# Peptides against a protein of PDB entry 5VZU, part 94

Target 1, 271 residues: chain A of PDB entry 5VZU
Amino acid sequence: GRTLEDIFHEHMQELILMKFIYTSQYDNCLTYRRIYLPPSRPDDLIKPGLFKGTYGSHGLEIVMLSFHGRRARGTKITGDPNIPAGQQTVEIDLRHRIQLPDLENQRNFNELSRIVLEVRERVRQEQQEGGHEAGEGRGRQGPRESQPSPAQPRAEAPSKGPDGTPGEDGGEPGDAVAAAEQPAQCGQGQPFVLPVGVSSRNEDYPRTCRMCFYGTGLIAGHGFTSPERTPGVFILFDEDRFGFVWLELKSFSLYSRVQATFRNADAPSPQ

## One batch from the design tools (peptide; made by RFdiffusion4, then SolubleMPNN)

Design b2_p17_2_s3 (from b2_p17_2, 5 letters changed)
Fold by OpenDDE base, seed 2:
Structure b2_p17_2_s3 (fold): chain B 271 residues (1-271), chain A 17 residues (1-17)
Amino acid sequence: as target 1 above (271 residues)
Amino acid sequence: SEREEILEELRREFNVK
């Protein structure tokens, strides 16, 4: 039978061939489109813009980070044989924060998997409930045919009796001091490590993170076949660096800001 | 199955991203 190594070599050969075919097609006809940087907002988690991301065997890809209310998006500027340019490689839900455990428990992949899958289930429930409210709101405009209420008769409920004993016991209401959820201090970074078995291109990633959010990554076969969204974790390290843990792929992508200054890259002001 | 574990390992090594 084919070994794992044989199948890996065949896949790598196919990937290289696909990259060669795509690049060779560009020699015949290129369409150029101008890219604009997203406008920065004061409430954006970090400044939007271009990042270079690690995509394992694809190498480095250019991704545009943008903010859309309670969502962030990573859009591919460069494509590969699996996911073409212009696709949303990552979608981040800024409503659903991921709380990482202590540094010891962060090494446990099953613990991270549990936390992410619990948040994924909450996101699915909220989508179902929001779909039902939008559906039920249209159904109730059926004409209120005023069917006349039939006068059902007064059944006399019986008179049972009096017994009175007054037992005093003045149990003091123990003040359940609601432990004020200390607002998770948004400013102190926590120690960060990848779980055991999560592949990174190198160990040169930030060892402290500010906050994490639930998100999904886009995956597909060669030629963008059978595209699907897989669960993951967006990790904010600093103003210029974020990560994405692809949970099902057991892989990590590190994104670093492109420090190049572009002239005339700002979006035209809406007239 | 051993085949499914192989296919999962291959899917992890196959950058489908």
Scores: peptide ipSAE 0.245, ipTM 0.752, DockQ to the pose 0.186
Fold by OpenDDE base, seed 5:
Structure b2_p17_2_s3 (fold): chain B 271 residues (1-271), chain A 17 residues (1-17)
Amino acid sequence: as target 1 above (271 residues)
Amino acid sequence: SEREEILEELRREFNVK
């Protein structure tokens, strides 16, 4: 029977072959599409633009980071054997900040998993509630023909009397100490380390992060088969670097800004 | 198990379940 090593080697050979096919497509059919950089907005978490990412066995990828209100999106500029170009490799919910624990507890994958899965559940609940409000508004007022049902005289039920003295039970309002939302210290980065068992191709990742958010990543089989969204953590390191922890895959992707200045990369002004 | 480790490695490498 095939050993697991044989299966691994066969899959690695398939990956290499697929990479070769994808790279060789450039020789056979070059469709050049002009890429425009997203316009920067004042409320953008960082400047939008091109980032180079290390993406598992796929190696180096180019991703466009863009902001869409309270969501961020990573769009693949380079395809791979699993996820073609133009797909949204990551979607970040900027409403759902993840607080990383201290550096010791950050090594615990189960703790990160718990935190992410709790946020995922909240996101799912919010989506269900928001779906119900949109559904109820289209009550078809069908024209109910007003059949004149006859006025049966409802009897006068009697006026029983007045006296119950209000007892003054002055229950002290228990001060619900509103847990003061610790002001998001926008300025000071916190120590960052990958959990044990999370694979990174390179141990050279930033050891300090600014903030983290809940996100989802796109995964698929070869040829974009059975695409699904998996939960993860978007990690903002600085203005030019972010990461994504793929929770179910136990993998980390590091993205660094492409610092090349592109002339005429701005979107044409809407006429 | 060695099997689970190889399957986890395959999943990580291919972004496939």
Scores: peptide ipSAE 0.094, ipTM 0.729, DockQ to the pose 0.197
Fold by OpenDDE base, seed 1:
Structure b2_p17_2_s3 (fold): chain B 271 residues (1-271), chain A 17 residues (1-17)
Amino acid sequence: as target 1 above (271 residues)
Amino acid sequence: SEREEILEELRREFNVK
């Protein structure tokens, strides 16, 4: 039978061949499009812009990070044989924060999987409920004939009086145990480690994260066949670094800001 | 199935991303 090694070799041969075919097309027809950096907004989680991301066997790819209200988007600037340039490699839901467990339990892939899948089911429920409200509202604009019904006079209903009975009953002040609002530790990063069995290109990733969010990653076969969104975790490390854990792929992508400054890269003002 | 397990391992090892 075909071994996993045989299947690996066949896939790697196809990947190399497809990369060669795409590279050879540059001799025949190229379309150049200007890339514009998204404008920064005050409510953006970090400054939008270009990041270099680790994509395992594909190596390094360039991704544009942009913010769209309560969503963040990573768009491929460089493509590969599976996912072409211009596709949304990651979509992040900034409404759905992921709480990582303690550092010991972060090594457990099944614990991370449980947390992410619970959030995925909440996102699906909210999408189903929001779909029902949008459907019912459009039906009832029948033409309300504006018949001008006449101004009937406001009868002055009378000022009933003052009765003041002072009933004393001294109900004991039940000790409202003020649940000490644990001060939202606004600024301290959490210790971070990848779960066991999650593949990273290297061990050189930040060991502290600020916050995590639910997201989805785009996967496809060679030639962008059968594209699907898989669940994952967006990990904000700092202003210049974020990660994405591809849960089903057991893979980690590290994204680092491109530090190069570009002239005339700002989006033209909408006319 | 053994084919689905192979396809899952292929999805895991081969960065289809």
Scores: peptide ipSAE 0.253, ipTM 0.760, DockQ to the pose 0.206
Fold by OpenDDE base, seed 3:
Structure b2_p17_2_s3 (fold): chain B 271 residues (1-271), chain A 17 residues (1-17)
Amino acid sequence: as target 1 above (271 residues)
Amino acid sequence: SEREEILEELRREFNVK
């Protein structure tokens, strides 16, 4: 029978062949498009820009990080045989923070899976509820014929109702000690480790993270067949590094900022 | 099938991403 190793070699041969076919096809007809860096906004989680992402067997890919209100987006600048350039490799929901457990429980893949799937279900519920409100609002604009009912002028009645003395019932305001939600210490990163069974290209990833968010990653077969979005975790390490845990794939992508400065890479001002 | 599980494990290793 085919061994796991035989199937591995066959798929690697197919991937190399697909990469060769695409490269050889483009050599005869290249279309160049200028890429502009997104403008930085004060409310951006980190500075937007180009990152080098680890994509396992594909190697390193260039991804543009951009912010869109309460969403962040990773867009492929370089494509592969599965996901072409210009696709949104990751979409991050900045409304749905993920709290990682302690370092011991972070090694448990099932615990991370539980946390992520609970957030996924909340996101699904919010989308269903918001869809119903948008549906009900459109149904009530039946064309009510504006019959111009006339302007009857009715009268001024002045009644001076009396001076009821407000009793000063001095109800002591019970000190509801608002448990000051300790502002999540934005400064001290928490210890970070990948769950057991999550593959990384290397063990050289940051062992401390600032914050995590729910997100989805794009996956497809060769030639962008059957594209789907899988649940995952965006992990902010620092200003220049973030990660994405692909939950269903049990894989980790590390993204590191491209430190090169580009001349004339700013988007033209919208005229 | 055992083959589909193997292909799914391989698809996990063979970045479909």
Scores: peptide ipSAE 0.264, ipTM 0.760, DockQ to the pose 0.213

Design b2_p17_2_s4 (from b2_p17_2, 8 letters changed)
Fold by OpenDDE base, seed 5:
Structure b2_p17_2_s4 (fold): chain B 271 residues (1-271), chain A 17 residues (1-17)
Amino acid sequence: as target 1 above (271 residues)
Amino acid sequence: SAREKKLEELTKLFNVK
């Protein structure tokens, strides 16, 4: 029968052929630009930089991880037949931490799916509310055409009376249980396992993770057709490794820091 | 859709048991 390795090789041959076709068609139009590492900030979740990923069908990918306040971004350095270089392969919302259950419940894909979809709905609600506040501010500059509305008369509406007693109803202050912001204990990593039915190219993934966040991944057809964002989970394993679970694709991508020291790869100081 | 094609592609690659 065809092995997973045989199909991987056949698909890699097809992807290599596609890459060759694209490279040969655009040979005269290929612009090489220097890539600079993003500057590190003290509040960055991990050091930004280049990560080597095993991405589902596409094999080896290079992604630049960068931090943008409460968001993280993975930018493709390597293009593939579906998604060109320079696209944001993953966008992570660092406001929306995902708490993984115990190892037994982590094996349940439906439980992970429930957790992710609940967070997705919260993110959608926050986007709608923030969109409404931005919309209401623009409406009020209608020109006050001061049309002199005529002096309609003083109707003397009457004197209704006095005496309604002060009911003392001492409404107990309902303890708003402030959802304790569980301190970001960058503590001991929790045990980690992929759900049953989530495919990984490499079963050698870290079995402990520090924290997880809601995110979206970019998917497209060949030639970047019909690009869309799909929900997923960003998993921080350590300073040098993260993963992304593509929820709808039932796939996992592992990214490991490129340990190569690039001389002069730091962004030029803004002069 | 792009999702269906990519899911089909991924399924072809990973369902070789």
Scores: peptide ipSAE 0.065, ipTM 0.711, DockQ to the pose 0.296
Fold by OpenDDE base, seed 3:
Structure b2_p17_2_s4 (fold): chain B 271 residues (1-271), chain A 17 residues (1-17)
Amino acid sequence: as target 1 above (271 residues)
Amino acid sequence: SAREKKLEELTKLFNVK
């Protein structure tokens, strides 16, 4: 019978062949585009730049992390047989923080799934409400016929009435229950473990995380067929490492900063 | 679907380790 090793070797040969076909199709017509590093901004969650990571079965990938207000974006610098270079592999909503449970409950995939799906539903509701307000605001510009109603000069009646009774409305200072700002535990990382049944290519991932956010990842078939977004969790470990949990795929990708310095890689100043 | 293909690829890679 086929061994698990035989199945692995056959699958690896197929992936190598697909990578070869994908690369060789363009050998006679290569378009080179210069890539610039995003400028760092004070409000960026971490320094933007190049990260190396593993994406599913495709092995080593290079992703550019950039920040766009309340969104972060991972853009593929390397293509693969499924998703070409320049596609947004991950989109992170920095408005929707994920609170991980304690370490014991982090092992429960169903608990993480519940938390992520609740946030996904809130994001969908916010998109529907914002779409409705934008739709209703455009409808009322019916053509107001410019009937030139004549400018009758209505007289300035000067009624000076003086009565300054100072109502001492002693508004009791309503106790603003200072919602105890739960101290943003920005400093001490939370213990982190992958849920049971989430596959990782490397078990050597950080066991402490700083914060997590809701996001979506791009998935496609070979040749970029039927591309779709799937829900996930962006995990910030430190200044140089982040992860992405692909919830529906039960997979984890670890990304580490490329430590190479590039000369002349800064974006040209906006003219 | 794209999801099914990706799950199949992941399953093949991780069931051998």
Scores: peptide ipSAE 0.060, ipTM 0.706, DockQ to the pose 0.267
Fold by OpenDDE base, seed 4:
Structure b2_p17_2_s4 (fold): chain B 271 residues (1-271), chain A 17 residues (1-17)
Amino acid sequence: as target 1 above (271 residues)
Amino acid sequence: SAREKKLEELTKLFNVK
């Protein structure tokens, strides 16, 4: 019978062959696009830039991390047979922080799954509500035909005077204990471990994370067939490393900053 | 589905431990 190793070798050979066929067929049709590094903003969670992913069969993948208000995006700089270059491989919702449990409960995939699916439902509700507000706001610009409302007469306001003494009901202002927004302390990193049954290429990932957010990853068949978004967790480890847990795929992708300095990589100033 | 294909790819890749 075929061993799992035989199946892997055959599949790897097929993927290499597919990559070779695609690269050789398109060699004469390659469109080169200049990429620019996104400008850094003070509110950016980390410095935006190029990150290398070393996951899957495709070897080294390059992703651009950028920040867009309350969203972060990982854009593929390198394509693969499933997801072409220029696609958003990950979309991170910085409004929806994931609180990881203690280290023992982090091993429980079902606990992580519960937390992520609860956030996914909140995100869906917010999208439905925001869709209704955008719909209702456009409907009210019906042309109010300014029908000239006829000048109905000035009814005289009668003068009634009387003296009613203001009772001094000294209602104590209930101290609305303003829930002190605990300053977003750059909190001491939390111990981090992958859930049992989450596949990683290696066990060499950071064992401490700064914060986590809800996100979605892009998945597709070969040739970008039937693209869909799958729920996951963005794990910020440090200034130079982040991960993505693909919940439904039970997989983890690690990304590390490209430390190379690029000359003339800044976006041209808008003239 | 795209999910099934991607899961199959990932399963093939990570079962080589």
Scores: peptide ipSAE 0.070, ipTM 0.722, DockQ to the pose 0.260
Fold by OpenDDE base, seed 2:
Structure b2_p17_2_s4 (fold): chain B 271 residues (1-271), chain A 17 residues (1-17)
Amino acid sequence: as target 1 above (271 residues)
Amino acid sequence: SAREKKLEELTKLFNVK
């Protein structure tokens, strides 16, 4: 029978061949563009830059991580047979933190799925409300002088007054101990494990994470057919490592900072 | 769909582990 290794090699050969075919189809249309590293800002969650990751079946990819206020973006530097270079492989909403449960409940995929889908619904509601406020701001045509419709006298319905006795029951004010919102310790790592049934390329991923956020990933068929966004979780491990859980695909991608220094790679200062 | 194809490709790769 075909070994697992044989099936892996056959599939990898097919992906390499597809990559070669797609690149060769564009050989006469190759455009080279200079890539600039984004400037670091004080409010950036981590230093922006190049990260090397694994994208499921596509193997090794390079992404640029950049910060845009309350959003982070992973932009493909390397294209693949499904998604061209320059596309946003991940988009992260830094307004929507995901709180991971304890380590035992982190193994439950259905619990993570519930948490992510609840956040997705909140994001959808906020987009609808913000769309309404932007729509209503154009609709204030000037106040039509609504003529004062005459105040018809509403009849005095009678004051029935019955005497109900004051029961004294002096129920002690139970001190609602305001559960002190433990200051979200933004700096302490929590134990991290992938849910059961989430496939990772390597089992060697960080077992502690700093923060998690809601995000979306881009998926497409071969030749960038039917591109769509799928919900996921951005996991910040440390200054040099992040992950993305593709919820619907039940897969995990790990990204590590490219340690190479590039001369003259800084973005030109905005004049 | 694109999702189904992508899930099939991922499943093929991970069933080889």
Scores: peptide ipSAE 0.066, ipTM 0.720, DockQ to the pose 0.275

Design b2_p17_3_s1 (from b2_p17_3, 6 letters changed)
Fold by OpenDDE base, seed 2:
Structure b2_p17_3_s1 (fold): chain B 271 residues (1-271), chain A 17 residues (1-17)
Amino acid sequence: as target 1 above (271 residues)
Amino acid sequence: DYSGFLSPYYLGEVEAP
């Protein structure tokens, strides 16, 4: 039988071969596309721009983070053997915040999986309801022929009598302790740890996060075969760092801002 | 279980032990 070591060796050889094939194909036909940095908006979660990610055997990846209303997108600037450049590697739903549990329960992968799958189901329901509203809005413009339904006379139901016994029972209003909505701690980061069994290339990730959101990642076989969207968690650490937990892959990608300044990389102002 | 390293969609995030 193949050992785990044999499978590892075969997979690493295949990745090296694929990387060599792609680099050799690039040497034969390099198409250069100018990349524009997205303009920053005041309502952007962080400054948009280039981030570097590290995916173990794939090495260094460059992703463009951009904001589109209530969605964020990570677009591959560098391709890999599975996913070509220009694909949306991550799509983040900024309407669906993930609430991480306490630090002890964050170690439980099944708890994170439960939370993410519950949010996934809500997103699916909202998409179905929004599809129904768009469908029903077209159907109801049938001409309401205002047939004047004749006013049927309201039969006077008889006035039942007055018996007024004023039972005093002064039940004390139990103080409904308004569960104080814990003020959204907008400023202080929550302690963060990866669940047990989630792989990270580096244990040197931020141990505090600002906020998390539901998202989906793009996965594919070699040569972009059978591309699909898998559920995950976008983790904002700070202005220059975010992560993505690939739930089904049980993996974590860390992204850090590219600090290089690019001249003439700003998008032309929409005229 | 096609999770992690054994996935045909693996991002290579696991260094070999």
Scores: peptide ipSAE 0.030, ipTM 0.673, DockQ to the pose 0.037
Fold by OpenDDE base, seed 4:
Structure b2_p17_3_s1 (fold): chain B 271 residues (1-271), chain A 17 residues (1-17)
Amino acid sequence: as target 1 above (271 residues)
Amino acid sequence: DYSGFLSPYYLGEVEAP
């Protein structure tokens, strides 16, 4: 039977061949588009900008991280055989923090899977509820020409009734134990390890993370066939590094900030 | 169970072992 190595080798050969075809078939006819760096906002989780991932046979990929209110986006600057440039490779919901368990339980893929899928279900419910509110809001602007029904003057009645006694019932104020939202310890990194069975390009990833969020990644077949969003975990390690766990693919991508200063990379001020 | 590089949606995230 084909070994895993045989399948891998065949797949690598196919990817190399595809890359060769794409580079040769168009006689180096490359379309260049100017990219502007997103402006940094005070509320941005980290400084937006260019990050690099390095993926096996695909080589160096560049992703732009940007913040859009309570969402973050990774936009592919470089395309691959599956996902073209300009696509949103990752979408992060900054409303839905993932709480990683202790380091021992982080090794359990099924536990991470449970946590992520529970958050996925909450996100789906919120989307359904918000979709209904947006639908109902449009229906009420029917101009009911409420014809001015005439001002019938109806009458008096004065009724006085009586003195009901002040029952002093001193209902004890039930101590609403405000569950003290433990101040998000913004500063203390949590020990981090990939679950068993999650593949990484290398084991050289940060072993401490700052915070994690629910997200979705874009996956597709070659030539951007059957594109879909798969659930995952965005892992913020530090100001310059983040990861994404592709839950269904059981893979991990590491992204590192491009350590370069770009002149004239700022977006033109909106005129 | 197609994981990583064996997926039809391979992202190139995994190098050969």
Scores: peptide ipSAE 0.031, ipTM 0.681, DockQ to the pose 0.040
Fold by OpenDDE base, seed 3:
Structure b2_p17_3_s1 (fold): chain B 271 residues (1-271), chain A 17 residues (1-17)
Amino acid sequence: as target 1 above (271 residues)
Amino acid sequence: DYSGFLSPYYLGEVEAP
């Protein structure tokens, strides 16, 4: 029977061959595109920029992290045999925070799976409701044939007198239940551990996280076959490190900021 | 069950159904 080692070696040979084929076939027509660093905004969760990620056997990849209002995006700068450069490898919904349980319950993959799938269902419901409101609003612009309504003469409505007694409408101040802003515990992040059965290439990941968000990752077969979005968890560790748990794949990717400073990498000011 | 980086989605061995 093939050993796990045999399967790993066969896969590594195929991956190397695929990388070689991709690099050699495109050698005749290289299109160079200038990459600009995204501008930093005050409301960005962390500084946008280049991050190095590890995708197991694929090795080291470069991802651009950018912020788009309530969404963050990881865009592949380097392609691999599965996902070409320029694809959104991860999309993060910054409206949907994931609350991790205590450290003991974080080891339970089924608990993480439950939490993520509940958030995924809420996101789907919100998308369906927003789709219905947008659909009903467009249907009612039937062409109002504006029949020219004849100019009926302005009857001078008489000046009724002034005696509006001030009704003391004691508008009870509706208790705006101040949604208790749970004090942004800008404090020490919570203890973090990967669930049992989630594979990490490196055990050297941060054991404390600031916050987590719902997101989706892009997966595909070789040659970008059958591309799909899979649910996951974005883990913010610090200003320079984030992770992504691929829930269905039971894998973890760690991303670390590229510390290289690039001169003239800023986007040209919109003229 | 091949999970993680040994998943068929990483291995390219997704036999098209």
Scores: peptide ipSAE 0.032, ipTM 0.687, DockQ to the pose 0.027
Fold by OpenDDE base, seed 5:
Structure b2_p17_3_s1 (fold): chain B 271 residues (1-271), chain A 17 residues (1-17)
Amino acid sequence: as target 1 above (271 residues)
Amino acid sequence: DYSGFLSPYYLGEVEAP
């Protein structure tokens, strides 16, 4: 049987070859699209912009991080054999913070998996409830032409039934201890480690993070076949670094801000 | 368990055989 090393080596050769073929096709008519940096907003979690991602065998990728209200998006600037440029490689739900456990329990993949899947289920429920409210609002406007069906009459009937005194059973409302939303500790980093069995390209990732959020990543086969969203964790390390844990893939991607200043890369002001 | 770099769904990497 092929060893894991044989499979990895064959696959790495295939990916390198595919990348070489795609990059060597520069002799063909390439469509160049100007990329503009998203405008920064006061409510943005960090400054939007270009980030350099390290994916496993993909090597170096560029993503654009942008903010859209309570959502953040990573858009691929560089394509790969599976996911073309312009696809949203990650979508982050800034409403659903992930609380990482202590550093010892962060090593447990099953604990991270539990936390992420619980948040995934909440997000799914909220989407279903919001979908029902949007559906019910459209149904009522049919003008039922009230045909005047005639006035059939008055029948009377009468009777009495009695005074039963309802006992005031004063059931004490059990104090639902509102789980005090621990104030989002703004600014103090927490210790961070990848779970055991999560692959990183290297062990050189920040060992302290500011906050984490639920997100989904885009995965696909070669040629963008069977694209799907997989659950994950967006990890904000600092103003210039974030990560994404791909839960089902047991992989971690580190993204670092591109420090290059691009002249005239600002989006034209909407005239 | 095709997790990590051997996942058929990896970030554009491997179709597992």
Scores: peptide ipSAE 0.030, ipTM 0.675, DockQ to the pose 0.032

